Peptides against a protein of PDB entry 6GMG. Designs and how they scored, part 70

Target 1, 331 residues: chain A of PDB entry 6GMG
Amino acid sequence: DSDDRVTPPAEPLDRMPDPYRPSYGRAETVVNNYIRKWQQVYSHRDGRKQQMTEEQREWLSYGCVGVTWVNSGQYPTNRLAFASFDEDRFKNELKNGRPRSGETRAEFEGRVAKESFDEEKGFQRAREVASVMNRALENAHDESAYLDNLKKELANGNDALRNEDARSPFYSALRNTPSFKERNGGNHDPSRMKAVIYSKHFWSGQDRSSSADKRKYGDPDAFRPAPGTGLVDMSRDRNIPRSPTSPGEGFVNFDYGWFGAQTEADADKTVWTHGNHYHAPNGSLGAMHVYESKFRNWSEGYSDFDRGAYVITFIPKSWNTAPDKVKQGWP

## One batch from the design tools (peptide; aimed at target 1 Y62 L285)

Design b2_p22_5_s4 (made by RFdiffusion4, then SolubleMPNN; from b2_p22_5, 12 letters changed)
Fold by OpenDDE base, seed 3:
Structure b2_p22_5_s4 (fold): chain B 331 residues (1-331), chain A 22 residues (1-22)
Amino acid sequence: as target 1 above (331 residues)
Amino acid sequence: MSYSYTTEQAQLINNAAQEAAS
């Protein structure tokens, strides 16, 4: 029951975190302790530590999405999303493969589609694009300059994104970022902003007009990246969970993981921060826990989801919610 | 296109992460 959600109390600014607990290659802690870490490491505005505000603590309390929410400064819109799909692998497996024992045709096709996504390549594509955007931002003092720089960068790299419409999420993302317009944020100066990345896991079979099999086992054709650009149309993602395949079975609607702007070149060494559920210390779910996972742990996902997208948004450079290096756990 | 998300949508739980960590 979402009514059991509680906003975590304020933590003193100088309170140090307790040690994180190792959990299946992840670092885990309770939400209150994450707030302590956040205040020490990620809270800085213009180089000064900040206590997490009540509003930020409320955002965080919503669970996995809350981690991305508090660090990005806005509720995820997921408009600028990237993925990588191996069409040849998909076609080949459908043609030459066969369902496993006890596996339906629909289940087989859904599984093959899921396995045809390359999470690492999807992540790398997002990082590539974020790098291009950051170069375009660096010396641009108005949106027009940013867009001109961006087009030039894309042209130089012969990137298919150069053909996107001016109103596409790719070109409109900056102007649609609230913190870009804030006086203490970007103040309408692109050079004060930087691109950051988070990831969303979700279910492909969300079309209620489609077959029950697609809702249960996935829609092989849904949420594929566009060739060349890698862009995923997220307009049909309505946070609808996978349909149960057996009585009593239930699935979660989404998972969010925060990456930010880490500069670690090895994808396997990058750290992804996410939560398990909304904070309900007095409810059946219990306190919210925050996880810091390596890429392999994050990208593995769960059976609840058959799609992973890597999303680009923007934050002010004055924020330290997306540092160059993220250390897993505490100390 | 416009995307709208509500706090109600954000309130939904992630059992998968909890199960994996338990």
Scores: peptide ipSAE 0.028, ipTM 0.674, DockQ to the pose 0.073
OpenDDE base, seeds 1, 2, 4, 5: peptide ipSAE 0.026, 0.027, 0.026, 0.026; ipTM 0.661, 0.677, 0.678, 0.668

Design b2_p22_6 (made by RFdiffusion4)
Pose (drawn by RFdiffusion4):
Structure b2_p22_6 (pose): chain A 331 residues (1-331), chain P 22 residues (1-22)
Amino acid sequence: as target 1 above (331 residues)
Amino acid sequence: SEKVFTVTTPQGDTIFYTKAVP
């Protein structure tokens, strides 16, 4: 009867996954089967396949956060985040639009703020920033050389990110990555690391001392990207879900999607990996399923979330959790 | 109507999931 979280059992390294295919842009498989796929195409350490460890299987079993947790080796902090927001569209649709049939002004403002975000440009911004970071760490063998290389290209590119504080989440992103300091990871050598990207969908109205309207319909001023840099201050994100509008209405508090470092230029052809909920085959929600969605399927989101953030973190180059290509389903 | 299920991570974060009530 228990809807307790259970850890999926160990899968032998030679066990191949059951086949599955995408339908209308999304593929799904039970977590036990995805572990088999992950061990075949994502588990490589210096080209050697590995079994998903007990610890990794435990992390994965927590739901959507599990895929990102496993692939990055760290519970996601969301410290360095980017998004795109059309300020002009937002201001114009507020002073020119009107609430639709059956909206409070708070609901109208909350929706307009939601629709003013552009997740394609947001992902595109994280893409170009991660590329600058990777070029900065290519031949840099200490952090100082990395920061010098990073600032040099940002200044020459007239990127407002050059003026970020030395201790900001942007410039401290590499040094604050645990695997960067590990002797078996980056060993304080930026050339051994790689920037990767994952996404978080979440709710804007997370201030418990705010009005109920913002908790039910969103806070338009919350989690907006700074101009020029596109940085999103994630410090006030506390994993608080959208408040219900009627009794019995349940919302999920966040969703994580793993992109990695795919080389595909078509943002719509990129694949994003995420789970539906934590693993509980003997319980109410059932077994965890891993979803592999095209970008538009991922960025479609749900009413639970009115905010999207595209996050940059680092993993060692010796890993294979962020390959150049990601294929939906199996084979 | 949905029932809410929760789980807490080692980091102390509580995660919410839902299932439709028939």

Design b2_p22_6_s1 (made by RFdiffusion4, then SolubleMPNN; from b2_p22_6, 14 letters changed)
Fold by OpenDDE base, seed 3:
Structure b2_p22_6_s1 (fold): chain B 331 residues (1-331), chain A 22 residues (1-22)
Amino acid sequence: as target 1 above (331 residues)
Amino acid sequence: SYKIHSITTPTGVTHYSVEPIP
């Protein structure tokens, strides 16, 4: 593919967005119009509306990762990831199920593994942990206080995360967040930060030393959550796409969806914001589009991916990129 | 159906993106 990415031009601060249009049960708009919405709704720093900077517009223009990038303030590191896997379902289906007509054993096992992940439970686990973290952040004015609070919260809930190492992404995520250290961000004050969530879809069969079948049909054992904690070791996710199963076939390496910190209790009513491709208005790909999807639409994913992770990161409370309520579309 | 797009950054990171097609 051509490298003809273009950074969208600046939009006037007070320009209102055009109406979104329905698309596959989602709300869809062109990236320039999303910038307009973003400036009206999500741009606020300390309550003041801001124009999206050139740097932010550049981040956004990279496509599916761009929305998460611009709203989280950093390129996704994906270190603190959660999922839910039904081991009993997996074992039972492997034992009692059979490959479909024309389905190989490897394909069958990969499919069964994919279907054994529960996206909703994975999302709920991330929300649960984010809630615990937010409670720990609330009155902590240094990292030590935050960590102490976090340990107390985990102990009270008898959460297995209390046994994680101090260097675990769970405990180190805050200190490793650039905006936490920024003067106009957290300024090293945990109480000025909040936990937020995004999701990544990716392929399990990324190990180049494994069988070709695993690369083509999935690795049933890869990227499973740890029992009790729900943590997924993402260290082996290197943005490697699924291997083609036929000539001319190709797959996407990842998809990202931004949730933020919505308080909607019903998972099915939560809104996930994501992009399609990098912005190339003068190229064959055309302009980037942004989608606001309900959870069902987001979690369905594509055949390119057999894993979904829900990732926690942090942003300053002064940012409005993760409001309590997200409205789908415009107006 | 969907179309796949890719771009590589100067740092060598490749981004693959999806375009939904009706």
Scores: peptide ipSAE 0.155, ipTM 0.825, DockQ to the pose 0.423
OpenDDE base, seeds 1, 2, 4, 5: peptide ipSAE 0.075, 0.054, 0.204, 0.044; ipTM 0.778, 0.705, 0.842, 0.683; seed 4 fails the geometry check

Design b2_p22_6_s2 (made by RFdiffusion4, then SolubleMPNN; from b2_p22_6, 12 letters changed)
Fold by OpenDDE base, seed 2:
Structure b2_p22_6_s2 (fold): chain B 331 residues (1-331), chain A 22 residues (1-22)
Amino acid sequence: as target 1 above (331 residues)
Amino acid sequence: PYKVYTITTPEGVTHYFVKPIP
């Protein structure tokens, strides 16, 4: 299939956005208008507005991953992911619950597993860890100092993450961040970096060696967080979509939502920015749209997905892609 | 019925998008 993706054109730096429109509890706009907002609000480097570069516009144009890509400065690696799973609820429901009329056993188990994830607790865990990391980053001028600070913080909180291997995504995430090494980024100085959060929705039934039922209805055992740490092993996430249950059925393989570093304590009031599809204004798919959703709207996801992970990465403090406050829509 | 659209990023990740067919 021919790629009919188009890179959105450059927008003048001082062009103000048009008003967003409400859509199912979200604020929605076309990608070009989001670029305008981005330049006004999020583009700042060292306090100065920047025009979104061609490279950034190209990243953005790839759809649901584009917003996270542009704002984080790199394609999502998803290595440092958190979730919350209620194992007791899961076991209890499997034991005492019954499939709905017409629901297969596999479908029942997949649904129960999906419902056993607590999105709010998963998000809260990621925020907690990000806060710890930010404290560890503060006044750390080399990676060794950062790691020492991190271990101390974890010890003080009796956090199970203190027992993670030195090579784990938890400890290696900073050093593996390109912007950390860039001269105009962190310049190898942890104190110039801050932790940020994005979310990925995806399908659990990605193991091709598993049963067809798991691929269709979910794998109840896949992508569960480790007890104590909340870490999700994302190594098996290969961006494989849900398998169709009937001919002609198809599913989106993933969705990304950008949170950044908002300080709003109420999860329900946090804003998540995400895109729909790649930008194809002259194609049948149409122009890309960007959504700014409240947590409830974001975390609800779609039937395409049965997992949500909250991922931590890092950006330079000099970037304004992750401000303390995010306003939904425009104006 | 749905139409599936795909795009592959420079990183080699293929994205799937779905649109209902009228």
Scores: peptide ipSAE 0.621, ipTM 0.948, DockQ to the pose 0.817
OpenDDE base, seeds 1, 3, 4, 5: peptide ipSAE 0.617, 0.619, 0.619, 0.609; ipTM 0.947, 0.947, 0.948, 0.945; seed 3 fails the geometry check

Design b2_p22_6_s3 (made by RFdiffusion4, then SolubleMPNN; from b2_p22_6, 14 letters changed)
Fold by OpenDDE base, seed 1:
Structure b2_p22_6_s3 (fold): chain B 331 residues (1-331), chain A 22 residues (1-22)
Amino acid sequence: as target 1 above (331 residues)
Amino acid sequence: PYKIHSVTDPQGVTHYFVEPIP
């Protein structure tokens, strides 16, 4: 293990990005060039471009979490997470399916569980909830009004989230958002905030007290969404990577993708922004790269992960880090 | 074979990355 992380240097506010490189349906660029694009497109506060601060550049430099961190304005807490799991499919495949040649029972069960998650439905659930929250925010000038509106919306839709405890991340998420309390942010006015979405990929087999098989091949019962609400209990996510199945094998412990608040109705046409690794221009890993991927490319994930969660947080409406339309690449 | 790289962020979270070795 080595820490060769470097904070990218500042980019002049007026510097235009170089063209992105197309890569298997994605648009790719080096982190410094993403900073240039970010300043031109996403940096606006109250309609004015801003130079990415040293603090923001430092956040960005940490890799997978960096893009989400910079654009959400806070380190991801992952408290309000959604997913979709097909229980009937899972049970049916376990009963009627067979392990592949050379596949252990544990490996088979882990794979079947992974395949029983529907990334698109999970994403749609998060979007649905974000829409409800946004309606509740629109004319609410204090938290009490927001919560009342939210409860009314949920009741009207007969949504199971109406039964969540008042201390649930669902109801406490807004008050726990630093930018909500900031003078130049929400200033404690819910109507100045909007819901945004990001995604986290991670490993289910994180319990060190469980069997080695679960750590290697996944825990079929871990991080399933609650029926009706779609909420995932993320409290047991400790950023532990998949255990190696052979000597010398290693895995990344998580990945983050930024969606924001795009209005594109077709999930397949939405753009997800994410990074590869921490910025190490003088090390063997090299410079950090930023990808703008379509949903299909993002949701596919890697073999390092068997879970995907879609998380809701909030940003001030005055920020342009989550525009209605996101254009892939540059120009 | 792979080389594992790691960095710990200000929140105390360690990030792991895998580099393929020829």
Scores: peptide ipSAE 0.626, ipTM 0.943, DockQ to the pose 0.849
OpenDDE base, seeds 2, 3, 4, 5: peptide ipSAE 0.626, 0.625, 0.625, 0.626; ipTM 0.943, 0.943, 0.943, 0.942

Design b2_p22_6_s4 (made by RFdiffusion4, then SolubleMPNN; from b2_p22_6, 10 letters changed)
Fold by OpenDDE base, seed 2:
Structure b2_p22_6_s4 (fold): chain B 331 residues (1-331), chain A 22 residues (1-22)
Amino acid sequence: as target 1 above (331 residues)
Amino acid sequence: SYKVHTVTTPEGVTLYSVLPVP
């Protein structure tokens, strides 16, 4: 089935997109048309509109990860991830709640854990941290200056992230960003970079050594954020999907949504861009589609997933893949 | 039940498709 993937053809630089169509509160279009929009709106490097390269089109063609991949400039590593978990709610519901009719104990615990995550608070935490990072990046012309600024900002805000180890993904994320080191990117100058955000939906029950119930219904203890920082240890995320509960059932292993660096203060008005599947116009799956969803549509996720993480990475300021304002659909 | 299709990225990550539509 992997052989059915096709890289979308190049689109003329000046070709305008066709109108998007509504799809369950989202704006939807075929991947080729998204490329057209991307070239008009997001392709700019140093203020100049660019044609999406073959490499970028290839990245995009891989489906739900493709949008984040092409806009961030690298395959998602998911190392700097944030979430919000209500521990009190979780404990209380486990203690005082009861499984629904027909619901197993494992299903109940998995559901309660899933419901104890607050997607909006997780997103807001990531935005807060990204803002701190952006302030630290400003006027920092080497990594040492950036790190010093970051420590100062965190101290001023009494943020628990100030206590993270120097090797933590929080402090190492910039230096580990390929575009930071590129001559036409950051050129090792932090002030040329900005923090951006994307989200990943995935399954908690990925431990193959755990019970089958956890793999089928979720692991209530997995991928919780650390208190104070909100950091999620993503090291155990191996892109393993939810286990089938019946023969013939299958689940998707992840979904990615691109937010970038929108400045819209109302979370509900932010736009998240994502794809459905790899591009297979001549195969059974058909052409890839791209969706632009509001936060509510994105954060709802799917039954395939019980975790949502909000991840920070960096792109050069010269890129326009993460503008301050994102418009849903076309026109 | 629905069929899941797979593709592997250059990084060696297997992508499982299709995402369900609400």
Scores: peptide ipSAE 0.320, ipTM 0.865, DockQ to the pose 0.555
OpenDDE base, seeds 1, 3, 4, 5: peptide ipSAE 0.029, 0.031, 0.279, 0.288; ipTM 0.717, 0.681, 0.828, 0.870; seed 3 fails the geometry check

Design b2_p22_7 (made by RFdiffusion4)
Pose (drawn by RFdiffusion4):
Parts: sequence; structure tokens; C-alpha cells
Structure b2_p22_7 (pose): chain A 331 residues (1-331), chain P 22 residues (1-22)
Amino acid sequence: as target 1 above (331 residues)
Amino acid sequence: SATSAANAAKINAANAEAAAKA
């Protein structure tokens, strides 16, 4: 009867996954089966396949956060985040539009702010920034050389990110990555690391001392990207879900999707990996399922979330959790 | 419905546990 979280059992390294295919842009499989796929195509350490450890299986069993947690080796901090927001569209649709049949002004403002974000450009911005970071760390063998290389390209590219504080989440992203300092990971050598990207969908109205309207319909001024850099201050994100509008209405507080470092130029052809909920086959929600969605399927989101952030972190190059290519389903 | 809220509460509780563990 217990809807307790259970850890999926160990899968032998030779056990192949059951086949599955995408339908209308999304593929899904039970977590036990995804572990088999993950061990075949994502588990490599210096090209050697590995069994998903007990600890990794535990992390994965927590739901959507599990895929990102496993692939990055750290619970997601969302410290370095990017998004795109059309300020002109937002200001114009506020002073020119009107609430629709059955909207409070707070609901109208909340929706317009939501629709003013552009998740394609947001992902595109994180893409170009991660590329600059990777070029900066290619031949840099200490952090100082990495930061010099990073600032040099940003200045020459006239990127407002050059003016970020030395201790900002942007410039401290590499040094604050645990696997960067680990002897078996980056060993304080930026050339052994790689920038990767994952996404977080979340709610904007997370201030418990704010009006109920913002908790139910969103805070338009919250989690907007800074101009020029596109950085999103994630410090006030506390994993607080959207408040219900009627009794019985439940919302999920966040969703994580793993992109990695795919080389596909078509943002619409990129695959994003995420789970539906924590693993509980003997409970109410049932077994965890891992979803592999095309970008547009992922960026469609849900009414639970009115905000999207595309986050950059680092993993060692010796890993294979962010390959150049990601295929939906199996084989 | 009540079931919807209960289900969301279960997910959100597990999310909170994952955050605490971290």
C-alpha cells in the first residue's frame, strides 16, 4: 500500500533494454528499462561502460530531478541560469490588451508575462554562452587561464557577461562545480571539464508574504532575465508550487529536463530527458517513467509552471552523460 | 479533485525530500 519511494534494482551491464519508440515527439519507458539504456549509451567513463551505482539509482528514483541529478553528479543548484523575455511585447500587451472572458487583472498580467518568454531564444542563449565557456577551457589548464580566456572572448564579442562580478554565479560556475575539484573529475584542470545544459520549469509566485493573487496567478516581475546578459536570478526560487485556484486542484512544483551537450543545430530536433514523478510501483503514483521529448514537446510545459530557466553547469569530459547525439527510444 | 491534490502533494513531498537530502 505504501506510496513510499523505492530505489530501482541493479541492472546487469549486459542486459539490453526493451524496445520503445517516440509517439508525436515524445518517448517514454519505465525507469528500470531506462537504466538499461543509460548503462549502454550514457554510462561510459573514459569509454568504459559502467553499471549505474546504488547511489545513482537512488538519485534517479526521485523523479524529474533524478535524470539531471544522475547525469550531472550533483543535485541541481540552478545558480547560472538564462532566459529570453520580450519586454516590449509585455509592456505593449499590458497597455493595449484586455483580460479575456473570465480573468482577473492579476491573472491577465500573470499570463501575459508567461507568454512573453521565449524558451527557444532562452535555450539558444544558454547554447552560445556554453560554447564560449567550452572554448575558454579547451587549452586552459588552470582556472586563472580559463577566466582570462573567457573574459577575452566575451569582451571581443561585446557580450555584457564580461562585466559580471568576479564572484558572480557566471564567473564562479566552474570553480563551484564539485567534480571540477575532485581528483577523479576535473582535478582543478578546466581542460578536463565540459559545459552542459539542463532546463527547469517552475512557478513565479513563490513569495509566501505576497498577495494570494500572485501565488495563484503569478508574479510578472519575478524571474525576469536581466537585460544584455539574459541572466535569471534563481536565488528566490524555493521550489514552491503554484497555489490552487479551487479546492482539490493540485500542482507540481517544478520540472527538470536534461539536454546535455548535443551538437544538433536544430533546437526543435534536440531531445530532453525527464521523469514524471518519483519511483513508487507499489504505491499510488506507480513506477517512475523516463520521458525523452523533442524540444517543443518539453518547452510546451504545463499550467503548473509559468517560468523557464536554461541552466549551465559542468561535468568532466571523461563522462558520457552528455554525448553529441541523443536518440529517443531503443534501439 | 481531492485525488488530484493528494497526488500532487505526494510528488511535492518527494521533491522536498530530494532537496533535503542534497

Design b2_p22_7_s1 (made by RFdiffusion4, then SolubleMPNN; from b2_p22_7, 6 letters changed)
Fold by OpenDDE base, seed 2:
Structure b2_p22_7_s1 (fold): chain B 331 residues (1-331), chain A 22 residues (1-22)
Amino acid sequence: as target 1 above (331 residues)
Amino acid sequence: SAENAARAALINQAGAEAAAKA
């Protein structure tokens, strides 16, 4: 029950983290120790370390989304999401493939759809777009200049995003970022902001009007990226978990992984930070743990989810929550 | 399995969105 959630206590600013523990190819630690690492590595504002505030600790306490929340400075809106889907593979497998023994047609179609998403290409697309945005931000001192730069960059690259409506999440994302408007943030100056990336795993079969089979096994047609742009319409994502396929089975609603703005060119070497559950040290779930996973470990996801999206948002350049290099674990 | 262990640990609070909008 949500009533067992506890805000982690404050950690002294100078307290060093304890060593992380290896866990299935990722680094793992308790949330309190992550706060210590965060204060040493990610807390900097204008080059000065900051103690994680009570508000930030409260955000963090919500689990996987809390990690993204603290580092992005806002609750994820997921409006500017990217993915990659191989339509030819999907069609071919549906036509020529067969359900496994005991697999229903709906289960087969859902699985084939899931397997037709390419997480690496989705991530690459988001990084490409973030790079374009960062170039557009660099010398733009007002939103108009940013938008003009962005359009020029897209035109030069013959990118289909150039055809997006001015009201689309793509063009409105910056203006809709609270930290952009903050005096100590962007102060309405695009050149003070940078694009960052996080990922969300979720279930496709969220439509209550759809068949029970789609809710159990996935909706093959849901949350596909638009051709050319790679944009995913996330408006139908209501954080509804997968429906149980057997009595007593339960699924979680989502997972979030924080990437930020790492410059590592090799996707497999990038580090993704995520949490397991809300912090309940006195409850049945126990203390929240934070994981730092390599891309492979992150992108594999869980059976709870059949979609992955890579989302772009913005943070002030003065924040160190999205450094160029992220070291897995501690020391 | 490693997946099962990881899955069992992944319980996200649905109330986070409500808290963010409040």
Scores: peptide ipSAE 0.060, ipTM 0.775, DockQ to the pose 0.210
OpenDDE base, seeds 1, 3, 4, 5: peptide ipSAE 0.030, 0.031, 0.037, 0.032; ipTM 0.744, 0.746, 0.761, 0.748

Design b2_p22_7_s2 (made by RFdiffusion4, then SolubleMPNN; from b2_p22_7, 9 letters changed)
Fold by OpenDDE base, seed 3:
Structure b2_p22_7_s2 (fold): chain B 331 residues (1-331), chain A 22 residues (1-22)
Amino acid sequence: as target 1 above (331 residues)
Amino acid sequence: SAENAAKAELINKAGQEAAEKA
């Protein structure tokens, strides 16, 4: 019951975190200890450490989405999302492949669609676009200059994103970022902002008007990236979980992982920060835990999800929630 | 709000699946 959620208490600014524990190739800690790490490493505004505010602690308490929320400064809107889908692989496997023993046709098609997404290529596309955006931001002192720079960069790279509508999430993402408009944030100056990345895992079979098989085993045609751009239409994502395939089975609605703006070129060495569930220390779920996972552990996901998207948003450069290097665990 | 409830219902089964596979 959502009524069991508790906001973690404040941690003293100078309190050092306890060591993280290894957990299946990840670094794991309780949420209160993550707050301590966050205050020491990620809390900086204009180079000064800050105590995590009550509002930020409340955001964090919502679980996996809370980690992305506190570090991005806003609840994820997921409007500027990227993925990679191998259409040739999908068609070939559908044509030449066979269902496994006991696998239904719908289950087979859902599995083949899931396996046709390339998480690494999706992440690479988001990083490529974020790099283009960061170049466009660097010397732009108003939105018009940013948009002009962005169009020039896209033209030089012959990128299909140059053909997107001016009202698309791609071009409107900066102006729709609250921290861009804040006096102590971007103050309407694009050069004070940087692009950052997070990931969302979710279920494709969310259409209530679709077949029960699509809700149970996935919709092979849902949430595919547009050719050339890699953009995913997230408008139909309503945080609806997978339907149970057996009595008593239940699935989670989504997972979120925070990457930020790491400069590590090897995707397999990048660190993703995420939470397990909302903070309920006195409830059945217990205290929230925070994980720092390598890309392989993050991108593997869970059976609850058959889609992964890599989303771009913006934060002020004065924030240290998206450093170029992320150290896994503590110390 | 319904939105807050949806945000809070993140029950990540990662720990349970890992425990079941161990």
Scores: peptide ipSAE 0.028, ipTM 0.650, DockQ to the pose 0.060
OpenDDE base, seeds 1, 2, 4, 5: peptide ipSAE 0.026, 0.028, 0.027, 0.028; ipTM 0.645, 0.690, 0.651, 0.690; seeds 1, 4 fail the geometry check

Design b2_p22_7_s3 (made by RFdiffusion4, then SolubleMPNN; from b2_p22_7, 7 letters changed)
Fold by OpenDDE base, seed 4:
Structure b2_p22_7_s3 (fold): chain B 331 residues (1-331), chain A 22 residues (1-22)
Amino acid sequence: as target 1 above (331 residues)
Amino acid sequence: SAENAEKAALINKAGAEAAAKA
């Protein structure tokens, strides 16, 4: 029951975190201890530590999405999403592969579609685009200059994104970022902003008008990236979980992982921060835990999800929620 | 609200899946 959600209490600004616990290659801690770490490491505005506000603590209390929310400064809109899908692999496996013992045709097709996504290539595409955007931002002091720079960068790279409509999420993403317009944020100056990345895991079979099999085993044709751009149309993502395949089975609606703007070139060494569930210390779910996972652990996902997307948004450069280097755990 | 429920609905399965992989 969402009614059991509690906002974590404030932590003193100078309180150091307790050591994180190892959890199958991840670093794990309770949400209150993450707040302590966040205040020491990520809270800085213009180089000054800040106590996590009540509003930020409330955002954080929502679980995995809360981690992305507090670090990005806004609830995820997921509009500028990227993925990589191997169409040739998909077609080949459907043609030459066979269902496993006890696997239905629909289950086989859903599995093959899931396996045809490449999380590493999807992440790499998002990083590539974020780099292009950051170059376009660097010397732009108004939105027009940013857009002109962006178009030039895309033209130089012969990137298919240059053909996107001016009203597309790609070109409108900066102007639609609240922190860009804030006086203490971007103040309408693109050069004060930087591109950041988070990831969403979700279910493909969300169409209620589709077959029950698609809702149970996935829709092989849903949420594929556009060729050339890698853009995923997220308009049909309504946070609908996978349908149960057996009585008593239940699935979660989504997972979110925060990457930010790490400069580590090796994807396997990047750190992803995410939460398990909303904070309910007195409820059946218990206290929220925060995980810092390596890319391998993040990208594995759960059986609840058959899609992963890597999303670009923007934060002010004065924020330290997306540092160049992220350390896993504490100390 | 229904909106709050949709925003908060992650249940940690990490422990269960990790235990199954071990």
Scores: peptide ipSAE 0.037, ipTM 0.722, DockQ to the pose 0.058
OpenDDE base, seeds 1, 2, 3, 5: peptide ipSAE 0.033, 0.026, 0.027, 0.031; ipTM 0.721, 0.676, 0.683, 0.703; seeds 2, 3, 5 fail the geometry check

